# Designs tried in a protein design run: peptides against a protein of PDB entry 2YKT. Part 38

Target 1, 231 residues: chain A of PDB entry 2YKT
Amino acid sequence: SRSEEMHRLTENVYKTIMEQFNPSLRNFIAMGKNYEKALAGVTYAAKGYFDALVKMGELASESQGSKELGDVLFQMAEVHRQIQNQLEEMLKSFHNELLTQLEQKVELDSRYLSAALKKYQTEQRSKGDALDKCQAELKKLRKKSQGSKNPQKYSDKELQYIDAISNKQGELENYVSDGYKTALTEERRRFCFLVEKQCAVAKNSAAYHSKGKELLAQKLPLWQQACADPS

## One batch from the design tools (peptide)

Design b1_p19_1_s4 (made by RFdiffusion4, then SolubleMPNN; from b1_p19_1, 11 letters changed)
Fold by OpenDDE base, seed 5:
Structure b1_p19_1_s4 (fold): chain B 231 residues (1-231), chain A 19 residues (1-19)
Amino acid sequence: as target 1 above (231 residues)
Amino acid sequence: MSENEKYMQEVLEFLKEEE
């Protein structure tokens, strides 16, 4: 029946969230933690490289003929430091605003979805059982009427059961329909949560890249002229 | 609070009621 099919669809939505979405989200969080760790590693390695660049700048500053190039090398290292500070801020936000919050959500969600599904199933079954009982009683009544010398005796009761069946059928269909809409809403909310959190990451990433671009664009022309214009 | 934050609060309240 249409109601049975819609019931199956509703259950499948909950199953998809529990068995596919949530495990995939846990994996996404794990991959995010790995990415964070790798970026931290890059930051550390970059520090060593630019510290070595500072050393080269010190040597230039101590030279008689290359002092101005020492300043250039120091500026290069300083710009890197500022870019790294922006990266650290981005990573902090990435950890606190995305990973931690997603982790908290996914742990709570399993219990919530299980309870929500159980509640839906219990009420759906209750309405279904009530309908089945009413249909069975009507069938019994019709059998009695067919064997009776006075079928008219059962006519009023038959009409009452027909009306009750119609009402219960409508209630069941509406409940299952609403249940399906609710399930789809639950799924959408979870994707929306992910999208919104990822948007925050994107904004922070954009700020990081913008700052880096700005700093480098400002200084690079000066650095490129340093060898051509000895002081 | 965002709509998602409100929803998370509702989830937490729901879980408390089911316990």
Scores: peptide ipSAE 0.124, ipTM 0.721, DockQ to the pose 0.727
Fold by OpenDDE base, seed 4:
Structure b1_p19_1_s4 (fold): chain B 231 residues (1-231), chain A 19 residues (1-19)
Amino acid sequence: as target 1 above (231 residues)
Amino acid sequence: MSENEKYMQEVLEFLKEEE
């Protein structure tokens, strides 16, 4: 029946979220944490390198013939610092606005979805059982009427059961239809949340890349000419 | 409502109309 098919589809949506989406999301979070750790490692290593570059700049500044190159080396380190600050902001967003929030949601979601599915199944079954009972009673009534010398005695009751069956069938169909829409909405909400959080990260990533490009484009021509310019 | 919430509502309304 249409209601049975739609019921199956509804259960399949919940099943897909619980068995496919949520496990995949947990894996996504785990991969994100690994990526964050690697980027943090790069940040730490880069700091050491450019701190050492500053030391070279200090030595140049103390020299008689290379003093101006000290300023160049300091500028290089400072530009790196500014770029790195943008990366750190991106990483904070990546952690706080994406990973943490997704982790919090996925931990609660299994319980929520299980309860939601159970509630739907319980009510669907209740409505189905009530319909089946009414249909069974109508069948019994019809058998009694066929065996009776006065079938007209049961005519009013038969009409009542027919009306009740029609109403219960409609209620069941509506409930299952609404259930399916609800399930699809739950699925979409989860994807939308992921997309929105990823967009926030993307904005911060764009800021990091643009700042780096801007700073380097501005300074690089000066640095390239530093050794050619008279002291 | 966020743009996504608005879109979800539109989708839901569309689904109702198809039934």
Scores: peptide ipSAE 0.031, ipTM 0.578, DockQ to the pose 0.050; fails the geometry check
Fold by OpenDDE base, seed 2:
Structure b1_p19_1_s4 (fold): chain B 231 residues (1-231), chain A 19 residues (1-19)
Amino acid sequence: as target 1 above (231 residues)
Amino acid sequence: MSENEKYMQEVLEFLKEEE
């Protein structure tokens, strides 16, 4: 029946969220944590590299013929430090605005969806059983009427059961239809949440890349000229 | 309402109209 098909669709939506979406989201969070760790590793390694560059700048500053190149090397290291600070800010946002919030949500959603599905199933079954009961009673009444010497005696009761069946059928169909819409809405909300959090990450990433580009674009011409124009 | 909430409301209304 239409109601049975819609019921199956509704259950499948909840099952898809619980069995496919939520596990995939947990994996996404795990991969995000791995990515964060790797970027933190880059930060640490970069610090060592540019600290070593500063040392080279110190040596240049102590030289008689390369003093100005010392300042250039210091500037290079400083610009990198600023870029790295922007990366760290991006990583904080990545952690706090994406990973943590997704982790909290997926944990809460698992419980919520399980309860929501169970509630839906219970009420759907209750309405279905009530309908089946009325249908069965009508069938019994019709059998009694066929065997009776006075079938007209049961006519009013038959009409009452027909009306009750029609009403219960309508209620069941509406309930299942609403249930399906609700399930689809819940699914969409979860994807939307992911998209919104990823947008926040994208915004912070853009800020990091922009700052780096700006700083390097400003200084690189000066650094390139330093060797061509000795003091 | 957020833009997302507005969109969700539109989707819900659309689904009601298609029934």
Scores: peptide ipSAE 0.033, ipTM 0.586, DockQ to the pose 0.051; fails the geometry check
Fold by OpenDDE base, seed 1:
Structure b1_p19_1_s4 (fold): chain B 231 residues (1-231), chain A 19 residues (1-19)
Amino acid sequence: as target 1 above (231 residues)
Amino acid sequence: MSENEKYMQEVLEFLKEEE
């Protein structure tokens, strides 16, 4: 029946979230933590490289003929420091706005969805059983009427059961339909949550890239002329 | 409060009712 098919679809939505989406989201969070750790590692390694560049700048500043190049090398290292500060801000946002919030959500979600599915199943079964009982009673009544010398005695009761069956069928169909819409809404909310959190990360990432581009665009022409204009 | 925060609050309230 249509109601049975829609019931199966509803259960499948909940099962897909619990068995496919949530495990995949946990994996996504784990991969995010790995990515965060790797970026922190890059920041640390870059510090060592640019500290070594500062040392080269110190040597230039101590020289008799290359003093002005020392300032250039120091500026290069300073721009890097500013870019790295922006990266650290981005990483903080990545951790606090994406990873932590997703982790908190997915931890609670399994219990919530299990309870929601169970509640739906219990009520759906209750309505289904009530309908089946009413149909069974009508069938019994019809058998009694066929064996009776006065079938007209049961006509009013038969009409009452027919009306009750119609009403219960309608209630079941509406309940299952609403249940399906609710399940789809639950699924959509989870994807929307992920998209919105990823948008926040994208904004912070854009700020990091923009700052780096601005700083380098400002200084690079000066650095490129440093060897051509000895002081 | 964002819609997502409201949803999270609903989840928390639901879980309290089930306990």
Scores: peptide ipSAE 0.124, ipTM 0.717, DockQ to the pose 0.743

Design b1_p19_2 (made by RFdiffusion4)
Fold by OpenDDE base, seed 1:
Structure b1_p19_2 (fold): chain B 231 residues (1-231), chain A 19 residues (1-19)
Amino acid sequence: as target 1 above (231 residues)
Amino acid sequence: SETLEEFKARYEKLMKELE
């Protein structure tokens, strides 16, 4: 029946979220943590490299013939420092606005979905059982009427059961339909949450890239001319 | 869309209904 099919679809939505989406999301979070750690590692390694560049700048500043190149090397290191500061801000956002929130949500979601599915199943079964009972009673009544010398005695009761069955059937169909819509909404909410958190990360990432591009575009022409200028 | 705090509230509501 239509109601039975919709019921199966509803259960399948919840099962898909529980068995496919949530495990995949946990993996996504784990991969995100690995990515965060790697970026932190890059920042640390870069610090060592540009600290060494500063040392080269110090040597130039102590020289008689290359003193002005010391300032250039210091500027290169300073621009890098500013870029790295922006990266650190991006990483904080990545951690706090994406990973932490997803982790908290997915931790609760298993229990939520189990409870939501159980609630739906319990009510669906209750309505289904009530309908089945009415149908069974009508069948019994009809059998009794067929064996009776006065079938008209049961006509009013038969009409009452028919009306009750119609009402309960409609109620069950509406409940299952609403349940299916609710399940689809639950699924969509989870994807939307992920998309919105990823958008926040993307905005912060864009700021990082823009800052780096701006700083380098401003200074690079000056650095490129440094060796051509007489001391 | 729904915030984490709104989800937590919805979670608590559901759990209370099942008690």
Scores: peptide ipSAE 0.425, ipTM 0.904, DockQ to the pose 0.922
Fold by OpenDDE base, seed 3:
Structure b1_p19_2 (fold): chain B 231 residues (1-231), chain A 19 residues (1-19)
Amino acid sequence: as target 1 above (231 residues)
Amino acid sequence: SETLEEFKARYEKLMKELE
């Protein structure tokens, strides 16, 4: 029947979220943590590299013929420091605004979805059982009426059952239909949440890249001419 | 879209309804 098919569709939406979306989201969070760790590793390695560059700048400053190149090397290291600060801010946001919130949500969501599905199933079954009972009673009544010498005795009761069945059928169909819409809305909310959190990450990433681009664009011409200048 | 806090509120509401 139409209601049975829609019921199956509703359950499948919840099952898809529980069995496909949420496990995939947990994996996404895990991969995000790995990515964060790798970026932290890059940060540490970069610090060592540019600290060594500062040492080269110190040597240039102590030299007789390359003193001005010392300042260039120091500027290169300083620009890196500023870019690194922006990266650290991005990483903090990545952790606090994306990973932490997704982790908290997915942890609660397993329990939420189980409860929501159970609630839907319980009420759907209750309405279905009530409908089945009325249909069964009508069949019994009709059988009794057919065997009776006075069928008119049961006519009013038959009409009452017919009306009850019609009403219960309509209620069941409406409930299942609303249930399906609710399930689809739940699915969409979860994707939207992910998209919005990822947009925040994208904004922070854009700020990081913009800052780096601006700083390097400002200084690079100066650095490029340093060796062409007289000592 | 729904915030984490709003989701938590819906979560609590649902759990109370099922008690």
Scores: peptide ipSAE 0.427, ipTM 0.905, DockQ to the pose 0.921
Fold by OpenDDE base, seed 5:
Structure b1_p19_2 (fold): chain B 231 residues (1-231), chain A 19 residues (1-19)
Amino acid sequence: as target 1 above (231 residues)
Amino acid sequence: SETLEEFKARYEKLMKELE
């Protein structure tokens, strides 16, 4: 029946979230943690490289003929420091606003979905059983009426059961339909949450890249001219 | 979209209803 098909679809939505979405999200979080760790590693490695560059700048500053190039090298290292500071801020946001929140949500969501599905199933079954009972009673009544010398005796009761069945059928169909819409909404909420958190990450990333681009664009022409100018 | 706090509230509400 239409209601049975809709019921199956509803259950499948919940199952898909529990068995596919949530496990995939857990994996996504794990990959995010790995990515964060790698970026932290890049930051550490970069620090070593630019610390070494500072050392080269110190040597230039101590030279007689290359003093101004020392300042250039120091500026290069300083710009890198500022870029790295921005990266660290981005990583903090990435951890606190994305990974931590997703982890907390997915942990609770397993229990939530199980409970929500159970609630739906219990109520759906209750309504279905009530409908089946009324249908069975009507069938019994009709059999009695067919064997009776006075069928009119049962006419009012038959009408009552017919009305009850119609009402219960409608209620069941509406409940299942609403259940399906609710399930789809639950699925959409989870994707939307992910998208919005990723948007926050994207904004932070854009800020990081913009700051780096700005700093380098301002200084690069100066640095490029440094060797052309005599001391 | 729904915030984490809003989700937690919805979670608690559902659990209370099932008790």
Scores: peptide ipSAE 0.425, ipTM 0.905, DockQ to the pose 0.916
Fold by OpenDDE base, seed 4:
Order: sequence, then structure tokens, then C-alpha cells
Structure b1_p19_2 (fold): chain B 231 residues (1-231), chain A 19 residues (1-19)
Amino acid sequence: as target 1 above (231 residues)
Amino acid sequence: SETLEEFKARYEKLMKELE
């Protein structure tokens, strides 16, 4: 029946979220944590590299013929420091605005979905059972009427059952339909949550890239000129 | 879309209804 098919569809939505989406999301979070760790490693390594660059700048500043190049090297290190600070802000956002919140949500969501599905199933079954009972009673009544010498006696009651069955069928169909819409909404909410959190991270990432591009674009011509000019 | 706090609220509400 239409209601049975829609019921199956509804259950499948919940099952898909529970068995496909949430496990995949957990994996996504794990991969995110791994990525964060790697970026932290890059940050640490970069610090060492640019600290060493500063040392080279100090040596240039102490030289007789390369003093101006010392300033260039210091500027290079300073620009990198500023870029790195922006990266750290991005990573903080990545951790707090994406990973932490997703982890908290997915931890609760398994229990939520199980409960929501169970609630739906219980009510769906209740309505279905009530409909089945009414249909069974009508069948019994019709059997009695066929065996009776006065079938007209049962005509009014038969009509009442027919009406009741029609109403209960409609209620069941509506409930299942609403259930399906609710399930689809639950699925969409989860994807939307992910998208929105990813957007927040993307904004911070964009700021990091923009600042880096701007700083380097501003200074690079100056740095390139330093060696071209005769000292 | 729904915030984490709003989700937590829905979660608690549902659990209470099923008690």
C-alpha cells in the first residue's frame, strides 16, 4: 500500500543517517583532527626555519657590505610571523567551530535518532493496529449480515465502520507522510550544520590567505630590488 | 540552520517525552 511504502521510505531515511551519515561524519572528524595535527607540525617547523632566517639577518647586519640585506631578511621573517599568526587563528577556529561542535553533536545524535525512530514506529504501529482492528470488525459484521435473515439490521453499523476505516486510513497516511517529511528535514539539518560550520572555517581560511597574499605582494618587490641595487 | 544548543534542547525534549 501507499502508506506501507512511505513507511519504509521513512525508516530508510533514519537508517541511512544512522548507518551511513553518522559513521562518515565520525570519520570526517577523525580526518580533521589528523589534518589539524599536521598543520600544527608545519607551524612548529616553520618557526624554526624563520628563526634561523633571523639569525642570518643578524649576521648580515653585522657585516660591512651587506647591512641592508639584514633588514630585508628581518622583514621576510616578520611577514612570515604575521602570516603564521593568522594561520593559528584559522586553526583555532577549525578546532573550536568545526571539529569540537561536530564531535559533540555526533555523540548525541545516535541516541537521538534511535529515539526518534522508535517514537515514530510506535505511533505508526498504533495507528496501523487500530485500522486493522476496525477492518477486522467490519469483516465480522459482514459475515453476520450474510448469515442473517434480516441483513438490513446491520446496514447502519456497516456504514459506520466504513467511515471509521476511511478516517483511520487517512490519519495513518497523513502521519506517515508527515513522518517522512520530518525524517528528510532531520537529514537536511545535519548536512546544513556541516556546511555552515565548514563555511565558518572557510571564512577564516580566506582571511589567512588574503593577508598572506597582501603582505607578500607588498614586500616582494622591495626584497627583489635589494640585491639588484649596487651596494 | 539549527545550532548545537538548539539540537541539545531538542534532544533533551525528546528524551523526556519517552520517559
Scores: peptide ipSAE 0.434, ipTM 0.907, DockQ to the pose 0.920

Design b1_p19_2_s1 (made by RFdiffusion4, then SolubleMPNN; from b1_p19_2, 8 letters changed)
Fold by OpenDDE base, seed 5:
Structure b1_p19_2_s1 (fold): chain B 231 residues (1-231), chain A 19 residues (1-19)
Amino acid sequence: as target 1 above (231 residues)
Amino acid sequence: TMTLEEFKEEVEKLEEELK
């Protein structure tokens, strides 16, 4: 029946979230932690490189013929420091606003979805059983009426059961339909949450890239001219 | 989107309804 098919679809939505979405989200969080660790590694390696550049700037500053190039090398290292600070801020936001929140939510979601599915199944079964009982009673009444010398005696009860069956059928169909819409909304809510959190990450990443571009664009022309100018 | 606190409250509410 249409109601049975929609019931199966509803259960499948909950199962898909529990068995496919949530495990995939846990993997996404794990991959995010790996990515964070790698970026932290880049930060550390870059610090070593630009600390070495500062040392070259110190040597230039001590020279007679290259003193102004020392300032250029220091500026290059300082711009990198500022870019790296922006990256560290982005990573903190990435950890605290995305990874930690997703991890906490996905852990609670297993309990939520189990409870939600169980509630739906219990109520669906209750309504289905009540409908089946009324249908069985009507069938029993009709058999009794066919064997009776006075079938008119059962006519009022038959009408009552027909009305009850119609009402219970409608209630079951509406409940299952609403259940399916609710399940789809639950699925969409989870994808939307992921998209919104990823948008926040993208915004922070854009700020990092913009700051780097701005600082380098401002200084690069000056640095490029440094070797053409006499000391 | 639902906050973590709101989500926790919703979970607890559903679990209580099932008792």
Scores: peptide ipSAE 0.029, ipTM 0.696, DockQ to the pose 0.750
Fold by OpenDDE base, seed 2:
Structure b1_p19_2_s1 (fold): chain B 231 residues (1-231), chain A 19 residues (1-19)
Amino acid sequence: as target 1 above (231 residues)
Amino acid sequence: TMTLEEFKEEVEKLEEELK
């Protein structure tokens, strides 16, 4: 029946979220954590490199003929520090605005979805059973009427059962239909949440890239000039 | 979309309804 088909569809939506979406999301979070760790590693390694560059700048500053290049090297290291600080801010956002929130939600979602599905199934079954009962009673009544010397005495009861069946059928269909819509909404909500959190990360990433570009674009001509025309 | 706090509340509410 239509209601049975919709019921199966509804259950499948919940199952898809529980068995496909959430595991995939957990993997996504894990991959994100790996990515974060790698970027943190880059940050640390970069610090060492540019600290060494500062040392070279110190040597230049101590030289008789390359003092101005010392300042350039210091500026290069400083710009890197600023870029790196921006990266760290991006990483904090990545962690706090995406990974942590997703992790918390996905952990709780197992409980939520299980409860939601159970609630739906329980009510669906209850309505279905009530309908089946009325149908069975009508069938029994009809059999009794057929064997009776006065079938007309059962006519009112028959009408009552017919009405009850119709009402219960409609109620079941509506419930299952609403259940399906609800399930689809639950699925969409989860994707939307992911998209929104990823957008937050993207904004912070854009800020990082922009800041880096701006700083380097501003200073690079100065550094090039120092090399081309020593004072 | 639902906030984490709203989600927690819904979870709790739903669980209470099932008791």
Scores: peptide ipSAE 0.028, ipTM 0.690, DockQ to the pose 0.800
Fold by OpenDDE base, seed 4:
Structure b1_p19_2_s1 (fold): chain B 231 residues (1-231), chain A 19 residues (1-19)
Amino acid sequence: as target 1 above (231 residues)
Amino acid sequence: TMTLEEFKEEVEKLEEELK
């Protein structure tokens, strides 16, 4: 029946979230943590490299013939520092606005979905059972009427059962339909949340890339000519 | 291209349509 098919579809949506989406999301979070760790490692290694570059700049500044190159090296290190600061801000956002929030939600979601599905199933079954009972009673009444010498005495009761069955069928169909819409909304909300959090990270990432591009584009011409200019 | 705010509004609208 239509209601049975919609019921199956509803259950399948919940199952897809619980068995496919949530496990995949946990994996996504785990991969994100690995990515964060790697980026933190890059940041640490970069600090050592550019600290060493500063040392080279100090030596140039102490030289007789290369003082101006000391300033260039310092500027290079400073630009890197600013870029790395922006990266650190992006990483904080990545951790706090994406990973942590997703982790909190996915951890609780299994319990929520289990309860929601159970509630739906219980009510769906209750309505289904009530409908089945009414249908069974109508069948019994019809059998009794066929065996009676006065079938007309059961006509009003038969009409009542027919009306009741029609109403209960409609209620069941509406309930299952609403259940399906609710399930789809639950699924969509989870994807939307992921997209929203990823967008927040993307904004911060864009700021990081933009700042880096701007700083380097501004300074690079100056640095490129430094060795050609007389001291 | 839509802003995040515009996207949120669109999502909310779609969610209401699904209710």
Scores: peptide ipSAE 0.021, ipTM 0.503, DockQ to the pose 0.057
Fold by OpenDDE base, seed 3:
Structure b1_p19_2_s1 (fold): chain B 231 residues (1-231), chain A 19 residues (1-19)
Amino acid sequence: as target 1 above (231 residues)
Amino acid sequence: TMTLEEFKEEVEKLEEELK
């Protein structure tokens, strides 16, 4: 029946969220943590590299013929420090605003979806059982009426059952239809939340890249000219 | 989209309705 098919579709939406979306989201969070760790590793390695560059700048500053190149090397390290500070801010936001919030939601969502599906199934079954009962009673009544010498005695009751069946059928169909719309809305809001959080990450990432581009574009021409200038 | 706090409240409400 149409109602049975729609019921199956509704349950499948909940199952897809529980069995496909949420596990995939947990994996996404895990991969995000790995990515964060790797970026922290890059930060540490970069610090070592640019600290060594500062040491080279110190040596240049102590030299007789390369003092001005010492300042250039220090500026290169300082620009890196500023870019790194922007990266750290981005990583903090990535952790606190994306990973932590997703982790908290996905943990609670198991309880939520189980409860939501159970509520839907319980009410759907209740309405279905009530409909089946009325249909069974009508069938019994018709059988009794066919065997009776006075079938008119049962005519009013038959009409009452027919009306009740029609009403209950309509209620069941509406409930299942609304249930399906609700399930689709539940799925959509989860994807929307993910998209919105990723947009925030993208904005922070753009700020990091823009700051780096700006600082390097400003200084690079000066650094490129440094060796052409007389000592 | 709902906040985490709103989501927690919704979960709690739904669980109470099922008791």
Scores: peptide ipSAE 0.030, ipTM 0.699, DockQ to the pose 0.783

